# Designs tried in a protein design run: peptides against a protein of PDB entry 4GXB. Part 59

Target 1, 277 residues: chain A of PDB entry 4GXB
Amino acid sequence: VPTEEVSLEVLLSNGQKVLVNVLTSDQTEDVLEAVAAKLDLPDDLIGYFSLFLVREKEDGAFSFVRKLQEFELPYVSVTSLRSQEYKIVLRKSYWDSAYDDDVMENRVGLNLLYAQTVSDIERGWILVTKEQHRQLKSLQEKVSKKEFLRLAQTLRHYGYLRFDACVADFPEKDCPVVVSAGNSELSLQLRLPGQQLREGSFRVTRMRCWRVTSSVPLPSGSTSSPGRGRGEVRLELAFEYLMSKDRLQWVTITSPQAIMMSICLQSMVDELMVKKS

## One batch from the design tools (peptide; aimed at target 1 C209 L242)

Design b2_p25_6 (made by RFdiffusion4)
Pose (drawn by RFdiffusion4):
Structure b2_p25_6 (pose): chain A 263 residues (1-190, 198-221, 229-277), chain P 25 residues (1-25)
Amino acid sequence: VPTEEVSLEVLLSNGQKVLVNVLTSDQTEDVLEAVAAKLDLPDDLIGYFSLFLVREKEDGAFSFVRKLQEFELPYVSVTSLRSQEYKIVLRKSYWDSAYDDDVMENRVGLNLLYAQTVSDIERGWILVTKEQHRQLKSLQEKVSKKEFLRLAQTLRHYGYLRFDACVADFPEKDCPVVVSAGNSELSLQLREGSFRVTRMRCWRVTSSVPLPSGGRGEVRLELAFEYLMSKDRLQWVTITSPQAIMMSICLQSMVDELMVKKS
Amino acid sequence: EEFENSSALPTDSFTLPPLSPLKLP
């Protein structure tokens, strides 16, 4: 891509706009640094956040497509799709909530975690009852951002990433499920199954050839993971999802974080 | 029993992009 200065909108998890001037040839880290500079996020906290390509739904919710990799050009990644429904999103990119402590030591970092947690509750990524949700919106007005986040850290599925509803062959073939990734596991809500990353020997992403539109082709995508169900018993679990690659990216990210910790 | 360094298997039907390492300080 010829080098040219452009304006790029990067959204926070709640949809707040962050406008940055970047080059069409800037890579992911360059764009991330420009967003951090605009938000006054310290350099030493940039590594706790990443940029994601998402599809914004009619209701404003985001369906995560992929985390942008180092070699990617974010302006090109989003513009090449030729659709205004695709957005670049900044979101925390670690899994263990112990790292929230490092981020919350800074006012901007705390503000970012607070904003995405509020949105996570509003969009049902964090699981609460109708009554609890009522209480939370109230506590939100009455408590500091820090206190609100400490409470949110104890809520069901805090720190998880939720995927569009899809199907899986667990427990039975073609079961409708909601899949979420977090806390070193995949959660399948059918009843529920919890599949620990440390019990996955490997996983595979497969795709059908592109098919005529039922001007975009369609592809059947699957994410299958080989799971140690019990001693010396491995069983494949298959999820059929247009977001299979994002699920695979989350599994790799969670495995990588476990190994960094182990080291 | 648990597994370490688990990763996606390559397939002829799908091409996995290179993934960046973690950037945690």

Design b2_p25_6_s1 (made by RFdiffusion4, then SolubleMPNN; from b2_p25_6, 9 letters changed)
Fold by OpenDDE base, seed 1:
Structure b2_p25_6_s1 (fold): chain B 277 residues (1-277), chain A 25 residues (1-25)
Amino acid sequence: as target 1 above (277 residues)
Amino acid sequence: ETFENTRPLESPTFTLPPLSSLKLP
């Protein structure tokens, strides 16, 4: 692609559009800096955020595809897909809520975290009780952003990234699940026939390894999941988990977001390593 | 196979109704 000046649209978590003038040859960090400048986010806070490639659903929700890598050209990455459904989104890229303290000291950082948190609650990524809902609503009406965030930090799945409904082979084959990544774990929500809704936790510290695989379903295979057209690539995330003492078991999640899940796993591991250092 | 690392979700969960999108200044 020839180097040209272009207007690139970057979305916030709440769908707010940020237009930045960049070069088609600008790398991810260059674009991120341009977005930060447009928002008046200070340089020392840029590292707390990342750019993500997402697919916008019909309802306006975002399905995270992957984190844009440092060497990527965001303009090329999004336009090469030749679909208006794909967007670039700015989101915080750390997991430990302790880092919120650094970000929320700045007005712009506070606003970004607040907007993201509100959006995550509205989308059902963060789980709230009736009482918590009332408290959050009151704080939102008062525009008490700091207090809102402090309360939100105590909520179930705060800081988690929620994935689209998918399928796992655990605890049973072809089990429908909702996966969320956060707090150094993969959380799986599921309901088996005749059972209550359950949540399982797979801590990254108990994962020996993980892998992403891609396959093309054979035409003769009768078990085409009803939602995927013939010929679509099937992505799977498999991880080997320490279930008990000296007992390793493979768990496989079938999801179009398998790549994003693996990115989250690596990111959580990396953050844990930084804290131990 | 027992799903040993799971817990029941005891409390019902709700989402906040969409509020007018706060524009960042």
Scores: peptide ipSAE 0.030, ipTM 0.586, DockQ to the pose 0.025
OpenDDE base, seeds 2, 3, 4, 5: peptide ipSAE 0.026, 0.018, 0.018, 0.023; ipTM 0.580, 0.598, 0.569, 0.477; seeds 2, 4 fail the geometry check

Design b2_p25_6_s2 (made by RFdiffusion4, then SolubleMPNN; from b2_p25_6, 7 letters changed)
Fold by OpenDDE base, seed 5:
Structure b2_p25_6_s2 (fold): chain B 277 residues (1-277), chain A 25 residues (1-25)
Amino acid sequence: as target 1 above (277 residues)
Amino acid sequence: ETFENTRALPTPTFTLPPLSKLKIP
């Protein structure tokens, strides 16, 4: 692609559009710096955020595709898909809520975290009780952003990424599940016939290994899974988990977001390694 | 096959209703 000056749209978690003038040859960090400058985010806080490629749904919800890597060219990465449903989103890129303290010291950082948290609650990524909902609503009406975040930090799945409904082979074959990544785990929510909603926790520290595989479905005349076009690539995330002492078991998740799931796993492991050093 | 490391979720969850989008300058 020839080097040209372009206007690139980057979305915040709340759907706010940030337009930045960049070169088509600008790498991810260059674009991130341009976005930070546009928002008046200090340089020392840039490292707490990343750019993500997402697919925007009709209702405005985001399906995360992958994190943009340092060597990537965001303009090329998004435009090469030749679909307007793909967007670039700015989001915080750490897992430990302790890092929120650093970000909240700045007005812009505070606003970004607040907007993201509100959005995550509204989208059902963060789980709230009826009483917590009332408290959050009151704080939101008062525009008490710091207090709102402090309460939100105590909520279930705060800081998690929630994926679209998908299928796992555990605990049963072809089991519908909702996967969320955060707090150094994959959380699998599922409801078996006649049972209550259940959550399974898979800690990354107990994963021996994981892999992503891609396959082209054979043209077998059987039921196209809802939402997969004929001939669409099937992605799977498989991880080997230590279920008990000396007992390893493979778990496979079939999802178009398998790549993003693997990125989350690696990111969580990397952050844990930094904390241990 | 048992789904190990699981717990029941007896409490219903709620989401906040959509409010006006916050504009960040």
Scores: peptide ipSAE 0.027, ipTM 0.550, DockQ to the pose 0.026
OpenDDE base, seeds 1, 2, 3, 4: peptide ipSAE 0.026, 0.027, 0.024, 0.024; ipTM 0.619, 0.627, 0.578, 0.575; seeds 1, 2, 3 fail the geometry check

Design b2_p25_6_s3 (made by RFdiffusion4, then SolubleMPNN; from b2_p25_6, 7 letters changed)
Fold by OpenDDE base, seed 3:
Structure b2_p25_6_s3 (fold): chain B 277 residues (1-277), chain A 25 residues (1-25)
Amino acid sequence: as target 1 above (277 residues)
Amino acid sequence: ETFENTRALPSPSFTLPPLSKLKIP
């Protein structure tokens, strides 16, 4: 791609647009720095955020596709898809809420975390009771952003990424599930017939390995979800999990977001390694 | 198969209204 100056749109978690002038040849870090500069985010906080490729749904919700890697060219990555549904989003890229303390010391960092948290609550990524919602609203009305975040940090699935509804082969074959990644786990929410809503926790520390596979369903395969056209690539995340002592079992999640899930797994593992060092 | 690392979740009985979005200056 010829090197040209372009205007690139980067969205915040709340959908706010940040326009930056970059080169088509600028890598992810260059674009991230440009966004940080535009927001007046200090350089020492840039590392707490990443750029993500997302698909914007009709309701404005984001379906995360993948994290942009360092070697990528964000302009090319998003424009090559030739769809206006694809966006670049700035989001925090760490899992441990302890790092919020570093970020929220800065006004811009605080605002970014606050906006992200509000958005995650609105989208149902963070689970909130009616009473908790009332408390959050009260804090919001008082413009108590730090207190808002402190309360939010105690909420279920704070800091998680929520994926679109998909299918897993556990605990039963072709089980509809909602997967969320955070706190060094994959959380699987599911409701089996006649049962209550359940959440299963798969800790990354008990995963021996994981892999992403792509396959083209055979025309005769009954497992094609209604609406997947013949020849649509099926993505799967499979991980081998230590269920009990000396018992490993493969769990497979079928999802278009399998790549993003694997990125989350790796990211969580990497963060754990940093903490142990 | 049993889901060993699972807990029961309360079923949502209501929808929560959105909170106000913040504009980052």
Scores: peptide ipSAE 0.055, ipTM 0.581, DockQ to the pose 0.026
OpenDDE base, seeds 1, 2, 4, 5: peptide ipSAE 0.035, 0.045, 0.029, 0.034; ipTM 0.564, 0.575, 0.565, 0.581; seed 4 fails the geometry check

Design b2_p25_6_s4 (made by RFdiffusion4, then SolubleMPNN; from b2_p25_6, 7 letters changed)
Fold by OpenDDE base, seed 3:
Structure b2_p25_6_s4 (fold): chain B 277 residues (1-277), chain A 25 residues (1-25)
Amino acid sequence: as target 1 above (277 residues)
Amino acid sequence: ETFENTRALPSSSFTLPELSPLKIP
């Protein structure tokens, strides 16, 4: 791609648009720095955020596709898809809420976390009771962003990334599930026939390995999900989990977001390593 | 295509993954 100056749109979690002038040859870090400069985010806080490729749904919700890597060219990555549904989103890229304290010390950082948290609540990524919702709304009306975040940090799935409904082979084959990543785990929400809603937890510390596979389903295969045509690529995330002493079991999640899930796993592991160092 | 990440397992308690009832508001 020839090097040219272009206007690139980067969205915040709440859909707010940030326009930056960049070169088509600018890498992810260059674009991130441009966005930070546009927002007046200090340089020392840039590392707490990343750029993500997402698909915007009709309702405005974001389906996360992947995190943009350092070597990528964000302009090329998004425009090469030739669909306006794909967007670049700025989001915090850490998992431990303790890092919120660093970000919240700055006005811009505080605003970014606040906007993201509000959006995550509105989208149902963070689970709230009626009473908690009332409290949050009151704080929002008072524009008490710090207090809002402090309350939000106590909520279920705060800091998690929620994926689109998909299928897993656990606890039984072809089980519809909603996967969320956060707090060094994959959380699987599911309802088996005749049972109540349940949540399963898979801690990354008990995963020996994981892999993403790409395959084309066979015409006669049981892999037909509703809406998938013949020849559609099937993505799966499989991880080998330590169920008990000396007992490893593979768990497989079938999802178009398998790549993003694997990125989350790696990111959570990396953060744990940093905290232990 | 297959992408694999492998890590060493730390010493920890060996319990089955918990599937707990979930209350959704």
Scores: peptide ipSAE 0.047, ipTM 0.562, DockQ to the pose 0.058
OpenDDE base, seeds 1, 2, 4, 5: peptide ipSAE 0.035, 0.028, 0.008, 0.028; ipTM 0.662, 0.538, 0.425, 0.573; seed 5 fails the geometry check

Design b2_p25_7 (made by RFdiffusion4)
Pose (drawn by RFdiffusion4):
Structure b2_p25_7 (pose): chain A 263 residues (1-190, 198-221, 229-277), chain P 25 residues (1-25)
Amino acid sequence: VPTEEVSLEVLLSNGQKVLVNVLTSDQTEDVLEAVAAKLDLPDDLIGYFSLFLVREKEDGAFSFVRKLQEFELPYVSVTSLRSQEYKIVLRKSYWDSAYDDDVMENRVGLNLLYAQTVSDIERGWILVTKEQHRQLKSLQEKVSKKEFLRLAQTLRHYGYLRFDACVADFPEKDCPVVVSAGNSELSLQLREGSFRVTRMRCWRVTSSVPLPSGGRGEVRLELAFEYLMSKDRLQWVTITSPQAIMMSICLQSMVDELMVKKS
Amino acid sequence: TLELHELSHHFTPESLFEEAEEELE
């Protein structure tokens, strides 16, 4: 891509706009640093956040497509799709909530975690009852951002990433499920199954050839993971999802974080 | 039934996975 200065909108998890001037040839880290500079996020906290390509739904919710890799050009990644429904999003990119402590030591870092947690509750990524949700919106007005986040860290599925509803062959073939990734596991809500990353020997992403539109082709995508169900018993679990690649990225990210910790 | 082609195949590190197997001994 010829080098040219352009304006790029990067959204926070709640949809707040962050406008940055970047080059068409800037890579993911360059764009991330420009967003951090605009938000006044310290350099030493940039590694706790990443940029994601998402599809914004009619209701404003985001369906995560992929985390942008180091070699990617974010302006090109989003513009090449030729659709205004695709956005670049900044979101925390670690899994263990112990790292929230490092981020919350800074006012901007705390503000970012607060904003995405509020949005996570509003969009049902964090699981609360109708009554609890009522209480939370109230506590939100009455408590500091820090106190609100400490409470939110104890809520069901805090720190998880939620995927569009899809199907899986667990427990039975073609079961409708909601899959979420977090806390070193995949959660399949059918009843529920919890599949620990440490019990997955491997996982595979497969695709059909592109098919004519039922002007975009369609592809059947699957994410299958080989799971240690019990001693010396491995069983494949298959999820059929247009977001199979994002699920694979989350599994790799969670495995990588476990290994960094182990080291 | 459609044929599926592998896009990627990923493996959990052996040392991490062996710890899960040892817990089941």

Design b2_p25_7_s1 (made by RFdiffusion4, then SolubleMPNN; from b2_p25_7, 12 letters changed)
Fold by OpenDDE base, seed 1:
Structure b2_p25_7_s1 (fold): chain B 277 residues (1-277), chain A 25 residues (1-25)
Amino acid sequence: as target 1 above (277 residues)
Amino acid sequence: SLELYVVEEFYTPEELFQESVEELE
């Protein structure tokens, strides 16, 4: 693609649009800097955020596809898909809520975290009780952003990324689950027929390894994936988990977002390693 | 029948995994 000046739309978590003028040859960091400049976000806070490729669903919700890599050209990456449902989203890219303290010191950083948190609550990514919801709404009405965030930081699944409903082979074969990534774990929420909602937590530090696999039905074979035609690619995330002392077991999640789940695991591991160094 | 390919594989650093093993001992 020839180098040209173009207008690129980047969305915040709440769907707010940020238009930036960039070059088609600008890499991910260049675009991120342009977005930061547009928002008046200080340079020293840029590293707390990343650009993500997402698919916007009919209801306006975002299905995260992957994090944009450093070598990518965001304009080309999004436009090459030739579908308006794909968007670029700015979101915080750290897991430890302690880093919120650094970001909250700046007005723009505070606003970004606030907008993201409000959106995550509204979308049900952060789990709240009725009383907590009332308290949050009261703080929101008063526009007390710092107090709002402090309360939100105590809530279940604060800082988690929620994925679309998918299937796992744990605890049972072909079990419908909702996966969320955060706090150095994958949370699998499931509801078996006639049973209450259950949650299984899988800490990344107890995963010996994980892998992403791609499978395609053979022409003469039948697909076991409901709603998928012949030749449709199926993605899976499989991890070998330390269930107990000296007992490793493979858990497999079948999801189109398997790549994004893997990226989350990598990111959580990287952050833990940084803390240890 | 399916044709399966490994796209990518990652290992948790031994420093982190070993801590988890020790916690279960």
Scores: peptide ipSAE 0.549, ipTM 0.908, DockQ to the pose 0.793
OpenDDE base, seeds 2, 3, 4, 5: peptide ipSAE 0.544, 0.549, 0.548, 0.537; ipTM 0.907, 0.909, 0.908, 0.905

Design b2_p25_7_s2 (made by RFdiffusion4, then SolubleMPNN; from b2_p25_7, 14 letters changed)
Fold by OpenDDE base, seed 2:
Structure b2_p25_7_s2 (fold): chain B 277 residues (1-277), chain A 25 residues (1-25)
Amino acid sequence: as target 1 above (277 residues)
Amino acid sequence: SLELYDVAVYYTPEDLFQEAVDSLL
């Protein structure tokens, strides 16, 4: 693509549009800096955020596809998909809520975290009780962003990224699950008919390894599930988990977001390594 | 049947994993 000046739309978690003028040849960091400048986010806070490629669902929710890599060209990455459902989203890119303290010190950072958190609650990514919801609503009405965030930080799955419903082989084969990544874990939520919500927590530190597998169904006979067209790529995330002392077990998640899940795992590992250093 | 197209493998750092192992001892 020839180098041209273009207007690129970057969305916040709440769907707010940020238009930036960039070059088609601008890399992810360049675009991120442009977004930061547009928002008046200080340079020292840029590193707490990343650009993500997402697919906007019909309900306006975002299905995270992947984090844009440093050497990517965001304009090319999003436009090459030739679908308006794909968007670039700015989101915080750290997991430890302790880093919120750094971001919250700045008005723009505070606003970004607030908007993201409100959105995550509204989308059901953060789990809230009725009482908590009441408290959050009260704080939102008062526009007490700091207090709102402080309360939100205590909520279940605060800071988690929630994925679309998918399938896992845990606890049983072909279990419908909702996966969330956060707090150095993958949370697998399962609700079977007539059963209570079950959650499996898989700490990344207990994962010996994980893999992403891309596969294509072979044109063999009849059992084509009617909905998957011929040649659809199946993505799987599998991780080898320390279930107990001296017991490793593979858990496999079948999801179009397997790549994003893997990115989350790596990101969580990286953050843990930074903290350890 | 599925045909494998691509596989990427990632490892948890040994020190982090070992700490997890030790926590179960």
Scores: peptide ipSAE 0.540, ipTM 0.911, DockQ to the pose 0.765
OpenDDE base, seeds 1, 3, 4, 5: peptide ipSAE 0.538, 0.540, 0.537, 0.538; ipTM 0.911, 0.910, 0.910, 0.910

Design b2_p25_7_s3 (made by RFdiffusion4, then SolubleMPNN; from b2_p25_7, 10 letters changed)
Fold by OpenDDE base, seed 3:
Structure b2_p25_7_s3 (fold): chain B 277 residues (1-277), chain A 25 residues (1-25)
Amino acid sequence: as target 1 above (277 residues)
Amino acid sequence: PLELYEVATFYTPEDLFQEAVEELE
């Protein structure tokens, strides 16, 4: 693509649109800096956020596709898909809620965290009881953003990224699950017919390794998996998990978001390494 | 059978993993 000046739309978690003028040749960091400048976000807080490629569903929900890499050209990455459903979203890119304290010290940072948290609650990414919901609504009505965030930080799955419903081979083959990434883990929620909600927690530190695979069923092959046509690309995330001492077991998640899941795992590992230093 | 096109494998840092192993001892 030739270098040209273009208008690029970047969304916040709440759907707010930020328009920035950039070059088609601008890399991810250049675009991120442009967005930060547009929002009046200080330079020292830019590192707490990242740009993500998402697919906007019909109901307005975001399905995260991947984090934009440093060498990417965001304008090209999003427009090359030739679909208006794909968007670029600004979101915080750290996992430990302790870093919220740094971001919240700035008005713009506070607003970004607040908007993201409100959206995550509304979309059901953060789990709330009826009483907690009442308290949150009260704080929202008062526009008490700091207090809202402090309460939200105590909620289940605060700071998690929730994925679309998918399939795993744990605890048994072809289990429908909802995966969430956060707090240095993958949370797998499962509801079997007639059973209560079950959750499996997989700590990244107990994953010896993980892999992403891209495959297609062979035309002569028989796959009994419902909803998969022959020739359809199948993305999977598999991780080798330390179930107990001296017992490793592979867990495989079949999801179009397998790449994003892997990115989350790596990001959580990276953050742990930083904290360990 | 499946035709595999791409594979990317990542490893947890040995120090982090070893700590997790030790926690289970």
Scores: peptide ipSAE 0.521, ipTM 0.905, DockQ to the pose 0.723
OpenDDE base, seeds 1, 2, 4, 5: peptide ipSAE 0.514, 0.514, 0.517, 0.514; ipTM 0.904, 0.904, 0.906, 0.905

Design b2_p25_7_s4 (made by RFdiffusion4, then SolubleMPNN; from b2_p25_7, 11 letters changed)
Fold by OpenDDE base, seed 3:
Structure b2_p25_7_s4 (fold): chain B 277 residues (1-277), chain A 25 residues (1-25)
Amino acid sequence: as target 1 above (277 residues)
Amino acid sequence: PLTLHVVGEFYTPEELFQEAVEELE
């Protein structure tokens, strides 16, 4: 593809549009730098953010598909899908809230974290009580971004990425769950009829390994399943988890976002390794 | 019946996993 200058739209978590002029040949880091420049984000804070490919739902919510890779060409990656529902989103790419302190020292960084956090709360990714919600709204009305973030940092699932409802084989087969990734864990939330919300927490450090699998159902002679097209591919994330001392058990999540879940696990592991270095 | 393909397999670093094991001891 010949190198051409193009306009690329990158969204913030709240849907704010950032237009950048880039080359079609610009890699992910190049585009990220362009976005940073447009936002006046300093160079030393660029590494705290990443570009993600998402599918925008009708209600404006984002279904995260994957993180854009370093060698990838964001313009080509998003346009090649030939669907307007796919967007590029800028989001923080670290998990430990301690890193917020570094980002919050800068006005632009603070604004980005604030916008992301507000969006995450509005979308229900961060879980809040009624009282907490009132406090957050009060701080939002006062435009006290730092205080807002400090309160938000104490909230359940702060910094988590919430996935679309899916299915897991835990605690039982074909259990509908909502998976969230954050704080070096996968949280599996489920609500069975007549029961309270239940959560299974799976720390990545207790995952011996994990894998993503792709399966295609073989045509059974009797079921003319209408051509699901892309819907025929079933993605699963399976991880071998240390349930107790010397007891490993496989847990399998069936989700179109299995790849993104795996990317989150990788990212969490990488961050933990950096902390140990 | 379905065809199964492994898209990717990843391992937690031994040093992290071992620490987790020790925490359970």
Scores: peptide ipSAE 0.547, ipTM 0.913, DockQ to the pose 0.788
OpenDDE base, seeds 1, 2, 4, 5: peptide ipSAE 0.541, 0.542, 0.540, 0.540; ipTM 0.911, 0.911, 0.911, 0.910

Design b2_p25_8 (made by RFdiffusion4)
Pose (drawn by RFdiffusion4):
Parts: sequence; C-alpha cells; structure tokens
Structure b2_p25_8 (pose): chain A 263 residues (1-190, 198-221, 229-277), chain P 25 residues (1-25)
Amino acid sequence: VPTEEVSLEVLLSNGQKVLVNVLTSDQTEDVLEAVAAKLDLPDDLIGYFSLFLVREKEDGAFSFVRKLQEFELPYVSVTSLRSQEYKIVLRKSYWDSAYDDDVMENRVGLNLLYAQTVSDIERGWILVTKEQHRQLKSLQEKVSKKEFLRLAQTLRHYGYLRFDACVADFPEKDCPVVVSAGNSELSLQLREGSFRVTRMRCWRVTSSVPLPSGGRGEVRLELAFEYLMSKDRLQWVTITSPQAIMMSICLQSMVDELMVKKS
Amino acid sequence: SEEEDLEEEFLEHSHETTVTVEVLH
C-alpha cells in the first residue's frame, strides 16, 4: 500500500471513538502506540491491550473477528473489507485478572478497564440476573470506578470473551450453544460444559471451500479440540462457528499466557 | 501426578504448535 497519512477510528469496547492520524503503511504496534498516545496511556501499559477487528451489529454489539497480529496494517485490514460494519477495537488482551492490578495503578488504565467492564455487563458477556443487573447500574453511580471494578472481578464470566451463538456436537450433535473463552477454559452454555485449556491436547480449525451466496461467498467453519475427558480418554469436541478462527486465537492466547506464567 | 504431567505436556505441545486453517475439498 502506498504510504499516505489517513484518519483511523478506533473504538473502545463500549463504542467510544478514538480518532488517530496514522499511515496506511503503519503496522499494528504503530497504530496501538498512536491510540495509546491519544488516550494518554503510559507506554509501560500498552502491552496489556490489543487491537481487534470486529463486526458491529445493528444493536451496537461487537462480534470479534480477530486480534490484529504484528505484521498487519490495521488501516488496510479494515478498509479492504469495503463495509462500514467492520471496526477496529481496543480491548484488554490478557486473561488473568491479577494483571488488572498493574493496569488499575494508572488512571487511564483504570478508566479503560472500567469502560469495557460496564459494556461487558450491558452486553451480557458478564452473567448477572435481572435483579443483580439492576443493583449494579445503581452501584455504578454510588461507588468509585475502582470499587466498581473490584466488585465486577467477582462476577460470573468477568474477563471472558463471548462469541455469537453457534452450534457444537457437545453434548449431542448440532446442539445450540453460546461459547465464551476465559479463565483458561472454553465455556459452552447449551446446561453447561467447562473445557480447561490444560486438558486440550490440540485443536484444529477447518473450513469448507467457499460456496455461492445463499456478492459474498459462504464458508462452513469448525473449531475442534481434542479433550482429555478422563484418564487415557481423548475425545474431539467440535464447534461450528463463523468465529472459529477467533476462538482458536483465544485458545492460543490463553495457552501462551499459561506458559509465560509457568516460565 | 501422572495426570498433571500429561496436562503439562499438552500445554508445551500446544504452545509450540502453529494452528492453521485446513481447507476441506
């Protein structure tokens, strides 16, 4: 791509706009640093956040497509799709909430975690009852951002990433499910199954060839993971999802974080 | 334990493996 200065909109998890001037040839880290500079996020906290390509739904919710890799050009990644529904999003990119402590030591880092947690509750990524949700919106007005976040860290599925509804062959073939990734596991809500990353020997992403539109081709995508169900018993679990690649990226990210910790 | 060692091997295996999309025909 010829080098040229352009304006790029990067959204926070709640949809707030962050406008940055970047080059068409800038890579993911360059764009991330420009967004951090605009937000006044310290350099030493940039590593706790990443940029994601998402599809914004009619209701404003985001369906995560992929985390942008180091070699990617974010301006090209989003513009090449030729659709205003696709956005670049900044979101925390670690899994263990112990790292929230490092991020919350800074006002901007705290503000970012607060903003995405409020959105996570609103969009049902964090699981609360109708009554609890009522209380939370109230506590939100009455408590500091820090106190609100400490409470939110104890809520069901805090720190998880939620995927569009899809199907899986667990427990039975073609079961409708909601899949979420977090806390070193995949959660399948059918009833529920919890599949620990440490019990996955491997996982595979498969795709059908592109098929004519039912001007965009369609592809059947699957993410299958080989799971240690019990001693010396491995069983494949298959999820059929247009977001199979994003799920695979989350599994790799969670495995990588476990290994960094182990080291 | 034996199971814990196995789970560690899984993590090492998954960490070193690159996952790609397999196109089925």

